Peptides against a protein of PDB entry 5JXT. Designs and how they scored, part 289

Target 1, 319 residues: chain A of PDB entry 5JXT
Amino acid sequence: SLLPKKEINVYIGMSEMQVKWYQKILEKDIDAVNGAGGKRESKTRLLNIVMQLRKCCNHPYLFEGAEPGPPYTTDEHLIYNAGKMVVLDKLLKRIQKQGSRVLIFSQMSRLLDILEDYCVFRGYKYCRIDGSTAHEDRIAAIDEYNKPGSDKFIFLLTTRAGGLGINLTTADIVILYDSDWNPQADLQAMDRAHRIGQTKQVVVYRFVTDNAIEEKVLERAAQKLRLDQLVIQQGRAQVAAKAAANKDELLSMIQHGAEKVFQTKGAFGTMAEKGSQLDDDDIDAILQAGETRTKELNARYEKLGIDDLQKFTSESAYE

## One batch from the design tools (peptide; made by RFdiffusion4, then SolubleMPNN)

Design b2_p30_6_s1 (from b2_p30_6, 13 letters changed)
Fold by OpenDDE base, seed 4:
Structure b2_p30_6_s1 (fold): chain B 319 residues (1-319), chain A 30 residues (1-30)
Amino acid sequence: as target 1 above (319 residues)
Amino acid sequence: MEREEELEKRKKEMEEKYKEVIEKLDKELE
């Protein structure tokens, strides 16, 4: 029988480099961040800020001129300059030692390029599929990964490419390196491993940058997923009209953690204390804290009705 | 059966609407 999937949000502090870039992004559009642009602030400008902040949460080398060089050589700096990479690097060692195989999903093909460089640098054998991958090459990559006795440890996927009904039940670990705005896309991605033919306990690790916009992206996705479930159950399809974030919601998301980021000199959380020198106990502590916060998050939304979730702007979740 | 089919239909319609919204948002960011 298929075991229920275990989902754990992994809350990760920003590196010093991420904090510096996050500050620069906010400073560039400080009037928009402070709401000083008023009614004239375009939704497009706010969406651009959100996109840049999400890039920063993923990896600072997604910005032009952020990568140290020349020479442009892959080294430990690829890892220690991004909190998610530091945690990923330790987690992958554990996953490999357990004899597990892993799917890594991202929204950003350019992040998959960084993850390829990382895989080469660490000597991890991988497959890749993104939105640009030809149909035949997708089949070949899936077959190579699923092959009995495959030496491919990692499968790198864009979340959208992973949604295409593929079977990857030869993996038992799923890492969502970032989250989709549509929680159904993430569910469809993780259900590539959590499907008929899976023989292991599927564990899903969702990476979330702590004290940053990604917490609000996650909260919004969880609210939406719960609302969708309730709307389906109650037959009230007309209620779904506010699918897109409004300007105030986007502004609230951008403002989340911004003050603390401006006050921070260096890295955040465990990244400030340990940097790249996380040990197995630090990873266990991060995972345990994440499991607790995940249960708390789910318990908040399970108690809410449709009328509550419709009134729940990202602001009311903290009162 | 009819209720399950209707639920699955509504789920698909919602997934399609979300896909359209996301594709539109991506085009607005490009």
Scores: peptide ipSAE 0.017, ipTM 0.324, DockQ to the pose 0.010
Fold by OpenDDE base, seed 1:
Structure b2_p30_6_s1 (fold): chain B 319 residues (1-319), chain A 30 residues (1-30)
Amino acid sequence: as target 1 above (319 residues)
Amino acid sequence: MEREEELEKRKKEMEEKYKEVIEKLDKELE
């Protein structure tokens, strides 16, 4: 029988480089961040800020000129300059030692390029599929990954490209490096490993940058998922969950954690204390804290009705 | 020891380059 998947949000502090870039993104558009533009701030401007902040949460090298060089060389800096990479690097060593195989999903094909450089640098054998991958090459990559005795440890996928009905049940670990605005896209990605033919317990690690916009992306996705479930259960098809965030919602998301980011000198949380020197106990502590926060997040939304979930509580942005 | 020293040296060189990149970016944002 297929075991239920275990989902854990992994809350990760920003590196010093990420904090500096996050501050600069906010400072560049400080009038918009402070809401000084009022009704005149275009939704497009706010969406652009959100996009830049999400890039920063993923990796600072997604910005032009952020990579230290010349010479441009892949080294430990690729890892320590992004909190998610520091945790990923430790987690992958553990996963490999356990004899597991892993799917890594991202929204950003350019992040997969960074993850390819990382895989080469660490000597991890991998497959890749994104939106640009030809149909024949997708089949070949899937077959190469799924073959008996495959030496391919990692499969790198864009979340939406991985959603196309493929079977990857030869992996038992799923890492969502980032989250889709549509929680159904992430579920469809998980269901590539969590499907008929899976023989192991599927574990899903969702990376979330702590004290940043990604917490609000996650909360919004959880609200939407619960709302969609309740609408299906109650037969109220007319509750078109307003799929697009309004201006005030976007502004609240941008403002979340901004003050603490401006006050921060250096890195955040575990990245400030340990940086790239995370040990196995530090990873266990991060995973345990993440499991607790995941249960709390789920419990918050399980108690809410349709009418409460439709009210974007701006209050949860400041508490 | 040599590999750790080489890694620490590379880390320090990259931290210096990172500071230079940040300083350039600060000047471009001013």
Scores: peptide ipSAE 0.048, ipTM 0.604, DockQ to the pose 0.059
Fold by OpenDDE base, seed 2:
Structure b2_p30_6_s1 (fold): chain B 319 residues (1-319), chain A 30 residues (1-30)
Amino acid sequence: as target 1 above (319 residues)
Amino acid sequence: MEREEELEKRKKEMEEKYKEVIEKLDKELE
């Protein structure tokens, strides 16, 4: 029988470089961040800020001129300059030692480029599929990954490209490096490993930058999933149409953690305490804290009705 | 069986609506 998947949100602090870039993004559009633009602030401007903040949460080298160079050489700087990479690097070593195989999903093909450089640097054998990958090359990559005795440890996928009904049950670990605005896209991605033919316990690690925009993306995704479940159960199909964030909701998401980011000198959380020198105990602590916060998040939304979920999207704009 | 099929149909319809909304958002960011 297929075991239920275990999902754990992994809350990760920003590196010093990420904090500096996050501050710069907020400062560039400070009037928009403070809501000083009022009714004239375009939804497009707010969406652009959200996109830049999400890039920063993923990796600072997603910005032009952020990578140290020339020469542009892949080294430990690729890891220590992004909190998610520091955690990923330690987690992958553990997963490999356990004899597991990993799917890594991102929304950003440019992040997959960074992850390829990382895989080469660490000597991890991988496959890649993104939105630009030809159909024949997708089949070839899937077959190469799934073949008996495959030496491919990692499969790198864009979340949407991974959603295409493929079977990757030869992997038992799923890492969502970032989250889709559509929580169903993430579910469809992780269900590539969690499907008929899986023989292992599937574990899903969802990376979430702590005290940043990604916490609000996660909360919004959890709200949508709960709303979706309730709409399916109650037959109220009209409620699903409000999938797009409004301006006030986008502004609230941008403002989340902004004050603490401006006050912070250096890195956040475990990144401030240990930087890149995380040990196995630090990873265990991060995973345990993440499991607790995941249970609390789920328990919060399980108790909410349709009317409560519709109100909560409005109240989180005023706190 | 009929209830499960109806639930799966409604799930698909909702997944399609979310896909359309996100595709619109992506085009606004390009």
Scores: peptide ipSAE 0.007, ipTM 0.266, DockQ to the pose 0.010
Fold by OpenDDE base, seed 3:
Formats: structure tokens, sequence, C-alpha cells
Structure b2_p30_6_s1 (fold): chain B 319 residues (1-319), chain A 30 residues (1-30)
């Protein structure tokens, strides 16, 4: 029988470079961040800020001129400049030692480019599929990954490309490097490994930048998922349409953690204490804290009815 | 040991270059 998947949110502090870029993004649009534009602030401007903040949470090198060079050589800087890469690097080493195989999903094809450079640098054999990958090349990559005795450890996928009916049950670990606004897209990604033919316990690690916009993206996704479940259970199909973030919700998401980011000199949390020098105990602590926060998050939304979930605006950064 | 020292040297060189890039970007944003 297929074992239920274990999902753990992995809360990760920003690197010093990420904090600096996060500050700059907020400062550039400070009037929008402070809500000074009021009713005149365009939803498009707020969505652009959200997109830049999400890029920062993923990797600073997603910004032009952020990669230090020349020479543009892949080195440890690719890892230490992004909190998610520091945790990923340690986690992948553990996963490989356990004889597991891993799917890594992102919304951003340019992040997969960074992950390819990382895989080459670490000597990890990988496959890749994104939105631009030809149909024949997708089949070839899947077959190469799934073949008996495949030496491919990692499969890099965009969440949308990975959603298309693919069977990757030869992997037992799923890393969501980032989250979709639609939790169904992430579920469809997980279901590539968590399907008939899986023989192992599937574990899903969802990376979430702590004290940043990604916490609010996650909360909103969890709210939506619970609402969708309740709507299906109660037969109330009409409720699903309100899923687009309004301006006030986008503002509250942008403002979340902003004050603490402005006050921060250097990195956040474990990244400030140890930087790239995380050991196995640090990873265990991060995973344990993440498992606790995941249970708390789920328990918060499980108690809410449809009417509560519809009224539940993400708590403003000021409450 | 030599590889770790070389990595730490490259890290410092990268941090210096990052500072220069930031200073250039700050001037472009002013």
Amino acid sequence: as target 1 above (319 residues)
Amino acid sequence: MEREEELEKRKKEMEEKYKEVIEKLDKELE
C-alpha cells in the first residue's frame, strides 16, 4: 500500500546577501510598502514587489549584477549567499548517504540554472525538465532518471512542468524549493513521487524563508487548501473564486517581517550563528522546528470553518 | 586543507566584489 506522504516545512533564515537585497527591494518601493499610495497603488506594482521579494528568498543571483564576477566561477559563494542553498547542500548530502533520490521543484527556471551549476560543482548527477523542454527531451530525461540502476540522484523540475502526469516514483524525497500561490500545483508536484509504484516513505521538504514574504505565501496557500477541501466536502463550489489576493492582502504580505529585516545587520537565525558551517545537529534542529511549526500551522487552519477562512485575512505585520 | 583555504580566499574576493557591485547599484538607484 502507498504510505501517506510526510510533509515538513523547513524554515530557513536569509543570508546576509539576501537581507541586503531584501532591504533594497523594500526601500526602492518604500511608498508602496508603507501603503502611502493608498487606493492609487496599482495591484501590478504590488505583485512586482512580491515577485522580487520571492526571487530574493530563492537566490540573490536571480538579480542582474548580483553574481560576483568576473571570473564567473561556480564556487561555495553560490551556496553561502542563499540560506536555502546552505540547507539544501547539507540536506542533499544526508539524502544521498541514505540511498534516497530527490525531486527538486521551483517556480523559477532561472533558479534551476543555479541548481544545475550547483549540481555540477558538487558532482551530483541530475536530470532537468522545465517549461521550455521539448516533449521528446522530457521523455528521455524521465526514462534516464527512472531506469534501473540510474546514477541520476537529482531531478530538477519547474513545478508546472512536473505537474503533467509524470511518474517519478523512483524518487522518495521531494524538495519544494519555493511554493506556488496555488497549493494544488505543489500537490501535483508531490504526486509525481507519491503515486502507485512508490515503495518508500515519501518525504516532502517545503523550503520557507523565515521572517519573509514566503511565510505569508505559505499561510495563504494553506488557507486556500483548507477552503478548497471544505468547499468540496460541503458542495459549495462558488467559494473558490475569491482566491486572488487583494491589494491589502498583498501589502500585508510585503510588510511581513520588513521591520525586522531593516533592523537586521547580517544574516537571520542559524545563518547568522553558523553561516555555511551547518552540521548534522543544526539540520536536525531546523527539521524538528519545522515539523513543530508545520503541525501548528495545520492545526490553526483545521479549526476554521468556511466562513472563518473567507474572513481570515493574513494577520497584518502590525498585529 | 588547501582547498578550504582556497575556498575561503575566493569567498573574501567575492565579498569584496559584491561590495563594489552594491555600491554601483546604489549609485544607479539614486
Scores: peptide ipSAE 0.020, ipTM 0.582, DockQ to the pose 0.058

Design b2_p30_6_s2 (from b2_p30_6, 13 letters changed)
Fold by OpenDDE base, seed 5:
Structure b2_p30_6_s2 (fold): chain B 319 residues (1-319), chain A 30 residues (1-30)
Amino acid sequence: as target 1 above (319 residues)
Amino acid sequence: SKREEELKKLKKKMEEKFKKVIEELDKELE
């Protein structure tokens, strides 16, 4: 029988560089962040801020002029300038030592470019599929990854491209480097490894930047997933209509952690304490804390009814 | 069962709605 997948949210602090870029993004649109624009603020403006903040949470080099150079060279700075990369770098070493194989999903093809550079820099053999990958090349990459005795350790995928019904049961670890706005897209990504033919315990690590917009993206995704489950269970098709965030929800998401980001001159959490010098004990502590917070998050939403989930607005960082 | 088929149809309909919302959000970000 297929073992149930284990899902762990991995809460990761921002690097100093991420904090600086996060501040700059907020400062650029400070009137929008403070809600001072009122009726004049377009939903599009708020969505653009959300997108930039999510880019920052993924990697600061997604911004023009962020990468150190010239010369532009792949080095340890690619890792230590992004909290998620620091954790990824340690996790991949552990995963490899365990004889596991890993799928890494992102919403951002440009992040996969960074992850390719990282794979080359660390000497990890990988496959890649994104939205631009030709159908034949997708088949070839899947076959190369899935072949018996494949030396490909990592598969890099955009969540959307991974959603296309492909079988990757030769991997047992899934890393969601970021989260989709639709929790079903992430589930479909996990189901590439967690499917008939899997012989191992599938473990899913969901990276979440702590004290940032990604916590609210995760919460909103969890709310939607629970609502979807309850709607299916109760047969109430009408509730599914309001999947888009309103302006107030977007504003609350942008404001979440903003004050703490403005007050911080350096990195956050474990990134402030140890930076790139995380050891195996630090990773274990992050994973244990993540497992606890994941259980708490799930327990919070399991108690909510449909009416509660419809009314549940995340508290603003200013409330 | 008929109920399981109805649940599958409902799930699919919800997935399609979410897909449209995401596509709309992406277009607003382009």
Scores: peptide ipSAE 0.000, ipTM 0.298, DockQ to the pose 0.010
Fold by OpenDDE base, seed 1:
Structure b2_p30_6_s2 (fold): chain B 319 residues (1-319), chain A 30 residues (1-30)
Amino acid sequence: as target 1 above (319 residues)
Amino acid sequence: SKREEELKKLKKKMEEKFKKVIEELDKELE
């Protein structure tokens, strides 16, 4: 029988470099961030800020002039300059030692390029599929990964490319390096490993940058998922249509953690205390804290009715 | 160097892909 998947949000602090870039993004559009700009900020401008902040949460080298160089070299700086990479690097060592195989999903094909460089640097054997991968090359990559006795440890995928109905049950670990705005896309990605033919316990690690925009992305995704469930259960199709973020919601998301980011001179959380020198106990602590916060988040949304979710679009702007 | 040119080309391709993702996210929020 297929075991239920375990889902754990992994809350990760920003590196010092990420904090500096996050500050720069907010400072560039400070009038929009403060809501003080007399011109009602366009929804498009706020969406652009949200996207730049999400890039920063993933890796600072997604920005022009962030990577040290020339010369541009792959080295430990690729890891320690992004909190998610520091955690990923330790987690992958553990996963490999356990004899597991891992799917890594991202929304950003550019992040997959960084992850390829990382895989090469660490000597991890990998496959890759993104939205630009030809159909024949996708089949070849899937077959190579699923082959009995495959030496391919990692499969790198864009979340949407993973949505194509592929079977990757030869992996038992799923890492969502970032989250989709649509929680169904992430579920569809998980279902590539958590499907008929899986023989192991599937574990999903969702990376979430702590005290940043990604917490609000996760909350909105959880709200949408709960709303979709309630709409299906109650037959109220009309409620699903209002899930588009308004300007005030986008502004609230941008403002989340911004004050603490501006006050911070270094890294956040475990990244401030340990930097890149996380040990196995630090990873266990992060995973345990993440499991607790995941249970709390789920328990919060399981209790919400349709009316509560309709109000939450208004009140979450003030916390 | 060839690597710098490849990185510059990669960067440009990455910016174009990102613009498309933004446009898709904008449509989902519309």
Scores: peptide ipSAE 0.008, ipTM 0.293, DockQ to the pose 0.026
Fold by OpenDDE base, seed 2:
Structure b2_p30_6_s2 (fold): chain B 319 residues (1-319), chain A 30 residues (1-30)
Amino acid sequence: as target 1 above (319 residues)
Amino acid sequence: SKREEELKKLKKKMEEKFKKVIEELDKELE
């Protein structure tokens, strides 16, 4: 029988470089961040800030002029300049030693480019599929990954491209490097490994930048997923339609952790304490803390009714 | 069961509506 998937949110501090770029993004649009623009702030401007902050949480090299060079060389700086890469690097080493195979999902094809460079640098054999991958090349990549005795350890996918009904049950680990605005897209990504034909316990690691916009993206996704479950149970299809963030919700998401980011010199959390030199005990501590916070987050939403969740989408903008 | 099929149809309709909202959000990000 298919075992239930284990889902663990992995809360990761920003590197020093990420903190600097996160500050720079907030400073560039400080009037919008402070709500000083009032009714004049376009939803588009707030969405652009959200997009830049999410890019920063993924990797600072997604910004022009962030990568050290010339010469532009792939080296350890690709890892230590992004908190998610530091954790990924240690986690992949553990996953490989366990004889597991891994799907890595992102919303950003440009992040997959960084992950390809990382795979080459570490000598990890990989496959890639994104939105631009031709249909024939997708089939070839899936077949190469799924073949008996495949030497491909990693499959890199954009979350949307991975949603296309493909079977990847030859992997047992799923890493969501970032989250979709749609929790159903992430579930569809997990279901590539967590499907009929899976023989192992599927474990899903969701990377979440701590004290940043990604915590609010996660909370919003959890709220929506719970609302969708309750709507399905009650047969009320009309309630699910208010999925678009309003301006006040976007502003609240941007403001989350901003003060602490401005006050911080250097890296955040475990990245400040250990930097890139995480050991196996540090990874275990991060995973255990993540499992605890995941249980707390789930327990918070399990108690909420439809009316509570409909209010939370409106009230979390005013606290 | 007939109820499971109705729930699957409802789930699919919700996923399609949500996909449209995301596509609209993505167009606002482009």
Scores: peptide ipSAE 0.018, ipTM 0.372, DockQ to the pose 0.010; fails the geometry check
Fold by OpenDDE base, seed 3:
Structure b2_p30_6_s2 (fold): chain B 319 residues (1-319), chain A 30 residues (1-30)
Amino acid sequence: as target 1 above (319 residues)
Amino acid sequence: SKREEELKKLKKKMEEKFKKVIEELDKELE
């Protein structure tokens, strides 16, 4: 029988470079971040800020002029300048040692470009599929990854492109490098490995930048997923309509952790303490802390009814 | 079952609404 998937949120501190870029993004639109624009602030402007903050949480080199160069060379800086890359780099070594194979999902094709450079730099064999990949090339990549004795360790996918009904049960580890606004997209991504034909325990690591916009993205996704489950169970189709973030919700998400980011001169959390020098014990501590916080997050939402979740989506706009 | 079909229809309708929200979000970012 297919074992239940294990899902762990991996809470990761920003690197010093990410903190600096996160500050710059907030400062550029500080009037919008402070709500000083009032009713004149477009939802579009807030969405742009959210997107830039999400890019920052993924990798600072997603911004023009962030990468050191010329010459542009792939080196350890590609890793240590992004908290998620530092954790990924250590985690992939462990995953490889245990004889597992891994799917890495992102919303951002440009992040997959960085991950390709990383794979080449570390000597990891990989496949890639994104939104631009031709249908024939997708089939070829899937077949190359799934073949018996494949040397392909990593499959890089955009979450939406990976949402297609493909089978990747030859992988047992899923890394969600970022989260979709739609929790169903992430579930569909996980279901590429967690499907009939899987023989191993599927483990899903969801990377979440700590003290940043991504925590609020995760909370919103969890609320929505619970609401969706309750709506399906109760047959109340009407509740699904308030799925779009309003301006106040977007503003609250942008403001989350902003004060602490402005006060921070260096990196966050374990990134501040050890930077790129994470060892196996540090990874175990991060995973254990993540598992605890994941259980606590789930336990909060499992107790909530439809009416509570409808209120929470309204109250989280003011806290 | 009829209930399973209704649940599938509801799920699809929700997915379509989410897709529209995401498309609106993406257009607002372009």
Scores: peptide ipSAE 0.017, ipTM 0.369, DockQ to the pose 0.010; fails the geometry check

